Peptides against a protein of PDB entry 3T7K. Designs and how they scored, part 76

Target 1, 248 residues: chain A of PDB entry 3T7K
Amino acid sequence: KAEKILARFNELPNYDLKAVCTGCFHDGFNEVDIEILNQLGIKIFDNIKETDKLNCIFAPKILRTEKFLKSLSFEPLKFALKPEFIIDLLKQIHSKKDKLSQININLFDYEINGINESIISKTKLPTKVFERANIRCINLVNDIPGGVDTIGSVLKAHGIEKINVLRSKKCTFEDIIPNDVSKQENGGIFKYVLIVTKASQVKKFTKLINDRDKNETILIVEWNWCVESIFHLNVDFTSKKNVLYQKK

## One batch from the design tools (peptide; made by RFdiffusion4, then SolubleMPNN)

Design b2_p15_6_s2 (from b2_p15_6, 7 letters changed)
Fold by OpenDDE base, seed 4:
Structure b2_p15_6_s2 (fold): chain B 248 residues (1-248), chain A 15 residues (1-15)
Amino acid sequence: as target 1 above (248 residues)
Amino acid sequence: MDPTWDPSIDPELPD
């Protein structure tokens, strides 16, 4: 059926998109539309897998969803597009009234607001955002909203190699792992990096670390610190936003 | 095909 529908076009574009959707198309697509999209070089996946070499995300806007955050770790993210791209594309294809010999849909007309070329260009870098920031091992409190698995998965996608989950009420100093990275010549490395949810946790962890490992560097942040870093694909250590405690 | 955002199915991660 898809072939019959597409037969009216002299030339079909190849968009070369391997995409996931977030904040849109929760009901998916019918079989015919999936086939149409596939013939146009658009493959939509239900979930993010590294093996799929995803390069595109569909979303109405910048979202804090797992998929959106992970899409910024694609290698590269070629396009971040509004769902209207697919809607308009399928509308043109299914239109019987339009004696269109060609599909006239330009990807660049459907870019998500706020995902600019600067962000896209950073996804072409050989390193991930937290890797560039010399953050390899992080401590994460177990009571983080969204769950440690989801949060951890996002962080790993962006270059965190080891996530140590802390039982905030029962943890001791020995449970806290150091950020084991080699010192770069010009970059401050934090020995201890922690993501916490409460001020009480800041007090607890700062005390534990300072009492046992005096004079070491500590970075304690909120989840929003990570999110902002991901959205910008850059860690700004000069900003105090979402930083709860910092010792250099 | 529903292009609308449904946070109940695809939630944003909370602050």
Scores: peptide ipSAE 0.505, ipTM 0.895, DockQ to the pose 0.900
Fold by OpenDDE base, seed 3:
Structure b2_p15_6_s2 (fold): chain B 248 residues (1-248), chain A 15 residues (1-15)
Amino acid sequence: as target 1 above (248 residues)
Amino acid sequence: MDPTWDPSIDPELPD
């Protein structure tokens, strides 16, 4: 059925998209539309797997969903597109116009607002955002909204290798892991990096660390610090936004 | 298909 529909076009574009959807198309696509999209070089996956070499995300806007945040770790993310791309494409294809027509839909007309070429270009870098920031090992409180598994998965996608989950009420200094990164000349390396949710945790962890490991560098941030870093694909250590405690 | 965002199905991670 898809072949018959597409036979009306003299030339078919090959978009070469391997995509996931977030904030749209929750009900998926019918079998015919999936086949049509496949013939146009558009493959839509349900979940993110590294083996699929995903290069595209469909979303109505910038979202802080797991999929959207992880899409910024694609190697590279080629396109971040609004769902209207698919909608308009399918509408054109299903149009019963008798004349041999070309599909004239430009991907660039459907870019998600706020995902610019600067962001896209950074996804071509050989390193991940937190890797570039010399953040390899972090401490994450167990009571973080969204859950440690989901948050941890996003952070790992962006270059954090080790996530130590802290039981906020019961943890001691010995439970806190150092960020094991060799000192690089041009980057502030924090020995202890923590993601926390409450001011009480800041007080607790700063006390524990300062009492036992004096004069060490500490970075305590909110989850939003990570989100902003991901959205910009850059860690700005000069910004105090979402930083709860910093000791250089 | 309605491209509207439904956070109940595909939630944003909380602040």
Scores: peptide ipSAE 0.504, ipTM 0.893, DockQ to the pose 0.843
Fold by OpenDDE base, seed 1:
Structure b2_p15_6_s2 (fold): chain B 248 residues (1-248), chain A 15 residues (1-15)
Amino acid sequence: as target 1 above (248 residues)
Amino acid sequence: MDPTWDPSIDPELPD
């Protein structure tokens, strides 16, 4: 059926998209439309797997979903597109207007607002955003909204190698792991990196660390610090936004 | 917003 529908076109584009969707198309596509999309080089996956070499995200706007955040870790993210691309494409293909010899839809007309070429270009870098920032091991409080598994998965996608989950009420200094990055001389490495949710946790962890390891560098941030870093694919250590405690 | 979006299945992560 898809072949018959597409037979009216003398030339078919190959978009070469391996995509996931977030904030759209939860009901998926019918079998015919999936086949049509496949013939146009558009493959839509339900979940993110590294082996699938995903290069595209469909979303109506920038979202704080797991899929959207992880899409910025694609190698590279080639396109971040609005769902209207698919809608308009399928609409044009199903249109019975006899004179359409070619599909005339440009991907660049459907870019998600706020995902610019600068962001896309950073996804071509050989390193991930937190790797570039010399953050490999972090401490995460167990009561973080969204859950440690989801948050941890996003962070790992962006270069965090080890996530230590802290039991915020019962943890001791010995439970806190250092960011085991070889101290390069250029003072930008924090020995202890923590993601917390409450001011009381800041007080607790700063006390624990300072009492036992007084001369070490500490970075305590909110989850939003990570999100902003991901959205920009850059860690701005000059910004105090979402930083709860910093000791250089 | 796509009316087919179900935040319960694909939620935005909280602040």
Scores: peptide ipSAE 0.498, ipTM 0.883, DockQ to the pose 0.586
Fold by OpenDDE base, seed 5:
Structure b2_p15_6_s2 (fold): chain B 248 residues (1-248), chain A 15 residues (1-15)
Amino acid sequence: as target 1 above (248 residues)
Amino acid sequence: MDPTWDPSIDPELPD
């Protein structure tokens, strides 16, 4: 059926998209439309897997979803597109207007607002955002909204290698892992990096660390610190936004 | 094709 529908076009574009959807198309696509999209070089995946070499995200806007945050770790993210791209494309294809010899849909007309070339260019870098920031190992409190698995998965996609989950009520100093990064010449390395949710946790962890490992560097941040870093694909250590405690 | 968003299936991560 898809072949018959597409037969009216002399030439078919190859968009070469390997995409996931977020904030749209929760009901998926019918079989015919999936086949049509496939013939146009558009493959939509349900989940993000590294092996799929995803290069595209469909979303109505910038979202704080797991998929959207992870899409900024694609290598590279080639396109961030509004769902209207698919809608308009399928609408043209299913149109009964006899005179459509060609599909006239331009990807660039459907860019998500706020995902600019600066962001896209950073996805071409050989390193991940937290890797560039010398953050390899982090401590994450177990009571973080969104769950440690989801948040951890996002952080790992962006270059954090090890996530240590802290039981905030029972943890001791020995439960806190250091950020084992080789001393790089040019960057302040925080020995202890923690993501917390409450002011009480800041007090607890700062005390534990300062009592046992005096004068070491500490960075305690909120989840929003990570989100902002991801959205900008850059860690700004000069900003105090979403930083709860820092010791240099 | 319904481009609607169901946050129950695809939630934004909280603050």
Scores: peptide ipSAE 0.507, ipTM 0.896, DockQ to the pose 0.874

Design b2_p15_6_s3 (from b2_p15_6, 8 letters changed)
Fold by OpenDDE base, seed 5:
Formats: structure tokens, C-alpha cells, sequence
Structure b2_p15_6_s3 (fold): chain B 248 residues (1-248), chain A 15 residues (1-15)
């Protein structure tokens, strides 16, 4: 059926999109439309896997979903598109207007607001955002909203290698892992990096670390610090936004 | 097809 529908076009574009959807198309697509999209070089995946070499995300806007945050780790993210691209494309293809010899849909007309070329260009870098920031190992409190698995997965996609989950009520100093990075000539390396949810946790962890490992560097941040870093694909250590405690 | 979103299936991560 898809072939018959597409036969009216002399030439078919190849968009070369390997995409996931977030904030849209939760019901998926029918079989005919999937086949149509496939014929046009648009493959939509249910989940993000590194092996699929995803290069595109469909979303109505910038979202704080797992998929959207991870899409900024694609190598590269070529396109961040509004769902209207698919809608208009399929609408044009299913149109009974006899005179359509070609598909006239431009990807660039459907860019998500706020995902600019600066962001796209950073996805072409050989390193991930937290890797560039010398953050390899972090401590994450177990009571973080969204769950440690989801948040951890996002952080790993962006270059964090090890996530240590802290039981905030029971943890001791020995449970806190150092950010084990090689001494780089440039940039401050924080020995202890923690993502916390409460002021009480800041007090607890700062005390534990300062009592046992005096004069070491500590960075304690909120999840929003990570989100902002991801959205900008840059860690700004000069900003105090979402930083709860910093010792250099 | 409308670009429907079900936040129960695809939630935004909270602050």
C-alpha cells in the first residue's frame, strides 16, 4: 500500500533520519505510515540505543524528558524537529491532489525553537559535556525525583562514567566516591561531586567530607545544574546557579 | 495524526 501511494511521485527524498520522539506521537504510527517514512529515509525508534546511531529527535519544544536530554548526546544530533514535519509530510503524501510530482517539505522549516546551530555544533565534539568538565565519577542521592536509574542514564549519556548512589540517611564518608580524574593542566577538578535534593544533605555531606578529608575540593549541585549544563552542552563553573556548595 | 503527548509514558524529569 505504501508503494502504491508513493508511486505518484517521480522522485522521493531521502531525509536520512534515525529518530526518537518525545512529547509527541505516543501512540506511534500505523503500518502504512511507518513504511512511507521508511521509504523516505525516516526511521523512528522507540528507545535510544547507541548502536542505532540516532541523529534526530522529534519534539514540540525543548523538554526535560530522558529522551530529549539524551538526544543532545547524539554523535552528532543533526536535526531537532517539531512533530509537524511528520504531520505535514504524511498529509502531503496522502493528498489526492493530482499535480504533486514531488514532495516539498524542508526539514529546516521545522526546527525546534531554542535548538540552534551552536548547540548542534557542540554535538559534533569528540567529548561529552561532563567529560569536558572533568566530571567522571559522581555521587547521587537515592531520593532524587525522577529516580536514580533515569537520571543516571542521562548523566552517563553525557560522559559520566560512574554513578555512586548514596543512601542519604545511612551513608558515611566511606560511601562517598572521589571524582577520579587525571590531573589536567587546565581547569579545576573537584575531588567530590554530589547531586543532592535537600539542604540537609548539603550539611551532612560537607561535614562528612570536611571532617575526614580536609581541604579537598567539593562540588554539590542540584539536578537542575546538570540539566542546564546539558541544554547548553557546556558546564559553567563561574555560575552559582543550582550550586548548593562549592569548595575550591 | 496529531502530535499527542502522554506525560504518563514520557514524563519530564522534575526539578
Amino acid sequence: as target 1 above (248 residues)
Amino acid sequence: MDPTWDPSVDPELPD
Scores: peptide ipSAE 0.518, ipTM 0.898, DockQ to the pose 0.835
Fold by OpenDDE base, seed 4:
Structure b2_p15_6_s3 (fold): chain B 248 residues (1-248), chain A 15 residues (1-15)
Amino acid sequence: as target 1 above (248 residues)
Amino acid sequence: MDPTWDPSVDPELPD
């Protein structure tokens, strides 16, 4: 059926998209539309797997979903597109107006607001955002909203190698892991990096670390610090936004 | 917002 529908076009574009959707198309696509999209070089996946070499995200806007955050770790993220791309594309294809010899849909007309070329270009870098920031090992409190698994998965996608989950009420200094990164000449490396949710945790962890490992560098941030870093694909250590405690 | 979006299945991660 898809072949018959597409037969009216003299030339079909190959968009070469391997995509996931977030904040849109929850009900998926019918079999015919999936086949149509496939013939146009658009493959939509339900979940993110590294083996699929995903290069595209469909979303109505910048979202704080797991999929959206992970899409910024694609190698590269080629396109971040509004769902209207698919809608308009399928609408044009299903149109019975015989006059359309070509599909006239340009990907660039459907870019998600706020995902600019600067962001896209950073996804072509050989390193991940937290890797560039010399953050390899982090401590994450177990009571973080969204869950340690989801948040941990996002962080790992962006270059965190080790996530140590802290039981906030029961943890001791020995439970806190150092960020084991070799000192780069000009970059302040934080020995201890922690993501926390409460001011009480800041007080607790700062005390534990300062009492046992005096004069070490500490970075304590909230989840939003990570999110903002991901959205910009850059860690700004000059910003105090979402930083709860910093000791250089 | 896309009317087909189900935040219960695909939620935004909280602050």
Scores: peptide ipSAE 0.518, ipTM 0.893, DockQ to the pose 0.577
Fold by OpenDDE base, seed 1:
Structure b2_p15_6_s3 (fold): chain B 248 residues (1-248), chain A 15 residues (1-15)
Amino acid sequence: as target 1 above (248 residues)
Amino acid sequence: MDPTWDPSVDPELPD
């Protein structure tokens, strides 16, 4: 059926998209439309797997979903597109207007607002955003909204190597792991990096660390600090936004 | 926003 539908076109584009969807197309596509998309070089996956070499995300806007956040770790993310791309494409293909010799849809017309070339270009870098920031080992409180597994998975996609989950009420200094990055002499490396949810946790962890390791550097942030860093694919250490405690 | 989007399955992570 898909071949018959596409036979009316003299030339078919190859979009070369390996994509996931977030905030759209929850019901998926029918078999015919999937085949049409496949013939146009558009393959949509249900889940993110590194082996699939995903290069595209469909979303109506910038979202704080696991898929969207992870898409910014694609190597590279070539396209971040609005779902209207698929909608308009399929609409054009299913149109009975005899005179359509070519599919005339440009990917660049469907870019998600706020995902610009600067962001896309950073996904071509050989390192991940937190790796570039010299953050490899972090401490994460166990009561974080969204769950440690989901948040941890996002962070790992962006270069965090080790996530230590802290039982916030029961943890001691010995439970806190250092950010074991080889001290570059001139690099502002934080020895202790923590993601917390409450001011009480800031007080607790700062006390624990300062009492036992008083001269060391500490960075305590909210989850939003991580999200903003991901959305910009850059860690801005000059910003105090979402930073709860910083000791250089 | 796609009316077919189910935030229970694909939720935005909270603040």
Scores: peptide ipSAE 0.516, ipTM 0.892, DockQ to the pose 0.571
Fold by OpenDDE base, seed 2:
Structure b2_p15_6_s3 (fold): chain B 248 residues (1-248), chain A 15 residues (1-15)
Amino acid sequence: as target 1 above (248 residues)
Amino acid sequence: MDPTWDPSVDPELPD
């Protein structure tokens, strides 16, 4: 059925998209439309798997979803597109009245606002954002909204290798892991990096670390610090936004 | 808001 529908076009584009959707197309696509999209080189996946070599995200806008955040770790993210791309494409294809001999839809016209070429270009870098920032091992409190698994998965996608989950009420200094980074590349290395949710946790962890390892560098941030870093694909250590405690 | 978006299935992570 899809072949018959597409037969009216002399030439078909190959968009070469391997995509996931977030904030759109919850109900998915019918079988015919999926087949049409596949013929146009658009493959939509339900979930993110590294083996699928995803290069595209469909979303109406920048979202704080797991999928959107992880899409910025694609290698590379070629396109971040509004769902209207698919909608307009399918509309054109299904249109019987359109005398168009070819599909004339440009991917660049459907770019998500705020995901510009600068962001896309950074996804072509050989390193991940937290890797570039010399953040390899972090401590994460167990009571973080969104859950440690989801948050941890996002962080790992962006170059954090080890996530230590701290039981905030029971943890001791021995439970806190150092950020073990061997390569001193350009930028400050924090020995202890922690993501926390409460001011009481800041007080607790700073005390524990300072009492046992007095002269070491500490970075304590909120989850939003990570999100902003991901959205910009850059860690700005000069910004105090979402930083709860910093000792250089 | 995209009517095809179900936040229960694909939620934004909280602040």
Scores: peptide ipSAE 0.515, ipTM 0.891, DockQ to the pose 0.571

Design b2_p15_6_s4 (from b2_p15_6, 7 letters changed)
Fold by OpenDDE base, seed 4:
Structure b2_p15_6_s4 (fold): chain B 248 residues (1-248), chain A 15 residues (1-15)
Amino acid sequence: as target 1 above (248 residues)
Amino acid sequence: MDPSWDPSIDPELPD
């Protein structure tokens, strides 16, 4: 059926998109539309797997979903597109107006607001955002909203190699892992990096670390610090936004 | 094809 529908076009574009959707198309696509999209070089996946070499995200706007956050770790993210791209494309294809010899849909007309070329270009870098920031090992409190698995998965996608989950009420200094990164000449490396949810945790962890490992560098942030870093594909250590405690 | 967003299925991660 898809072949018959597409036969009216003299030339079909190859968009070369391997995509996931977030904040849109929760009901998926019918079989015919999937086949049409596939013939146009658009493959939509249900989940993110590294093996699929995904290069595209469909979303109505910048979202804090797992998929959206992970899409910024694609190698590269080629396109971040509004769902209207698919809608308009399929609408044009299903149109019975015989006069269309070509599909006239430009990907660049459907870019998600706020995902600019600067962001896209950073996804072409050989390193991940937290890797560039010299953050390899982090401590994550177990009571983080969204769950340690989801948050951990996002962080790992962006270059965190080790996530140590802390039982906030029961943890001791020995449970806190150092960020084992070799000192770069000009970059302040934080020995201890923690993501916490409560002010009480800041007090607890700062005390534990300062009492046992005096004069070490500490970075305690909220989840939003990570999110903002991901959205910008850059860690700004000069910003105090979402930083709960910092000791250089 | 439903372009709508169902946050119950695809939630934003909380603050």
Scores: peptide ipSAE 0.524, ipTM 0.911, DockQ to the pose 0.910
Fold by OpenDDE base, seed 5:
Structure b2_p15_6_s4 (fold): chain B 248 residues (1-248), chain A 15 residues (1-15)
Amino acid sequence: as target 1 above (248 residues)
Amino acid sequence: MDPSWDPSIDPELPD
């Protein structure tokens, strides 16, 4: 059926998109439309896997979903597109207007607001955002909204290698892992990096660390610190936004 | 095709 529908076009574009959807198309696509999209070089995946070499995300806007945050780790993210791209494309293809010899849909007309070339260009870098920031190992409190697995998965996609989950009520100093990075000539390395949810946790962890490992560098942040870093694909250590405690 | 969003299956991560 898809072939018959597409036969009216002399030439078919190849968009070369390997995409996931977030904040849209929760019901998926029918079989005919999937096949049509496939014939146009648009493959939509249900989940993000590194092996699929995803290069595109469909979303109505910038979202704080797992998929959207991870899409900024694609190598590279070529396109961040509004769902209207698919809608208009399929609408044009299913149109009974006899005179359509070609598909006239431009990807660039459907860019998500706020995902600019600066962001796209950073996805072409050989390193991930937290890797560039010398954050390899972090401590994450177990009571974080969204869950440690989801948040951890996002952080790993962006270059964090090890996530240590802290039981906030029962943890001791020995449970806190250091950020084990090689001494780089440039930039401050924080020995202890923690993502917390409450002021009480800041007090607890700062006390534990300072009592046992005096004068070491500590960075305690909120999840929003990570989100902002991802959205900008840059860690700004000069900003105090979403930083709860910092010792250099 | 419905581009609608179901946050129950694709939630934004909270603050």
Scores: peptide ipSAE 0.522, ipTM 0.912, DockQ to the pose 0.863
Fold by OpenDDE base, seed 3:
Structure b2_p15_6_s4 (fold): chain B 248 residues (1-248), chain A 15 residues (1-15)
Amino acid sequence: as target 1 above (248 residues)
Amino acid sequence: MDPSWDPSIDPELPD
């Protein structure tokens, strides 16, 4: 059926998209439309798998969904597109207007607002955002909204190698892991990096660390610090936004 | 197809 529909076009574009959707198309696509999209070089996946070499995301806007945040870790992310791309494309294809010899849909007309070429270009870098920031091992409180698994998965996608989950009520200094980046020469290295949710945790962890390891560098941030770093694909250590405690 | 967003299925991570 898809072949018959597409037969009216003299030339078919190859968009070469391997995509996931977030904040849109939750009901999926019918079989015919999937086949049409496939013939146009558009493959839509349900979930993110590293093996699929995804290069595209469909979303109505910048979202802080797991999929959107992880899409910024694609190698590279080629396109971040509004769902209207698919909608308009399918509308054009299903149009009974006999005179359409070509599909005239340009990907660049459907870019998500706020995901510019500067962001896209950073996804071509050989390193991940937290890797560039010399953050390899972090401590994450167990009561973080969204859950440690989801948050941890996003952080790992962006270059954090080890996530230590802290039981905030029961943890001691010995439970806190150092950020082992001793081999990296460039940039501010924080020995202890923690993601926390409450001011009480800041007080607790700062005390624990300072009492036992008095002269060490500490970075305590909110989850939003990570999100902003991901959205910009850059860690700005000069910003105090979402930083709860910093000792250089 | 409606690009409607259902946050219950694909939620944004909380602050």
Scores: peptide ipSAE 0.524, ipTM 0.910, DockQ to the pose 0.856
Fold by OpenDDE base, seed 2:
Structure b2_p15_6_s4 (fold): chain B 248 residues (1-248), chain A 15 residues (1-15)
Amino acid sequence: as target 1 above (248 residues)
Amino acid sequence: MDPSWDPSIDPELPD
């Protein structure tokens, strides 16, 4: 059926998209439309798997979803597109009245606002954002909204290798892991990096660390610090936004 | 085709 529909076009574009959707198309696509999209080189996946070599995300805007945040770790993210791309494409294809001999839809016309070429270009870098920031091992409190698994998965996608989950009420100094980074690249290395949710946790962890390892560097941040870093694909250590405690 | 979004299926992570 898809072949018959597409037969009216002399030439078909190959968009070469391997995509996930977030914040749109929750009901999915019908079989015919999926087949049409596949013929145009657009493959949509339900979930993110590294083996799928995803290069595209569809979303109406910048979102704080797991999929959106992880899409910025694609290697590279070629396109971040509004769902209207698919809508307009399918509309044109299904249109019987359109005398168009070819599909004339430009991907660049459907870019998500705020995901510019600068962001896209950073996804071509050989390193991940937290890797570039010398953050390899972090401590994450167990009561983080969104859950440690989801948050941890996002962080790992962006170059954090080890996530230590702290039981906030029962943890001791021995439960806190250091950020073990061997390469002194340009930038400050924090020995202890923690993501926390409460001021009481800041007080607790700063005390535990300072009492046992007084001269070491500490970075305690909120989850939003990570999100902002991901959205910009850059860690700004000069910003105090979402930083709860910093000792250089 | 409606690009409708159901946040119950694909939620934004909280602040």
Scores: peptide ipSAE 0.525, ipTM 0.912, DockQ to the pose 0.811

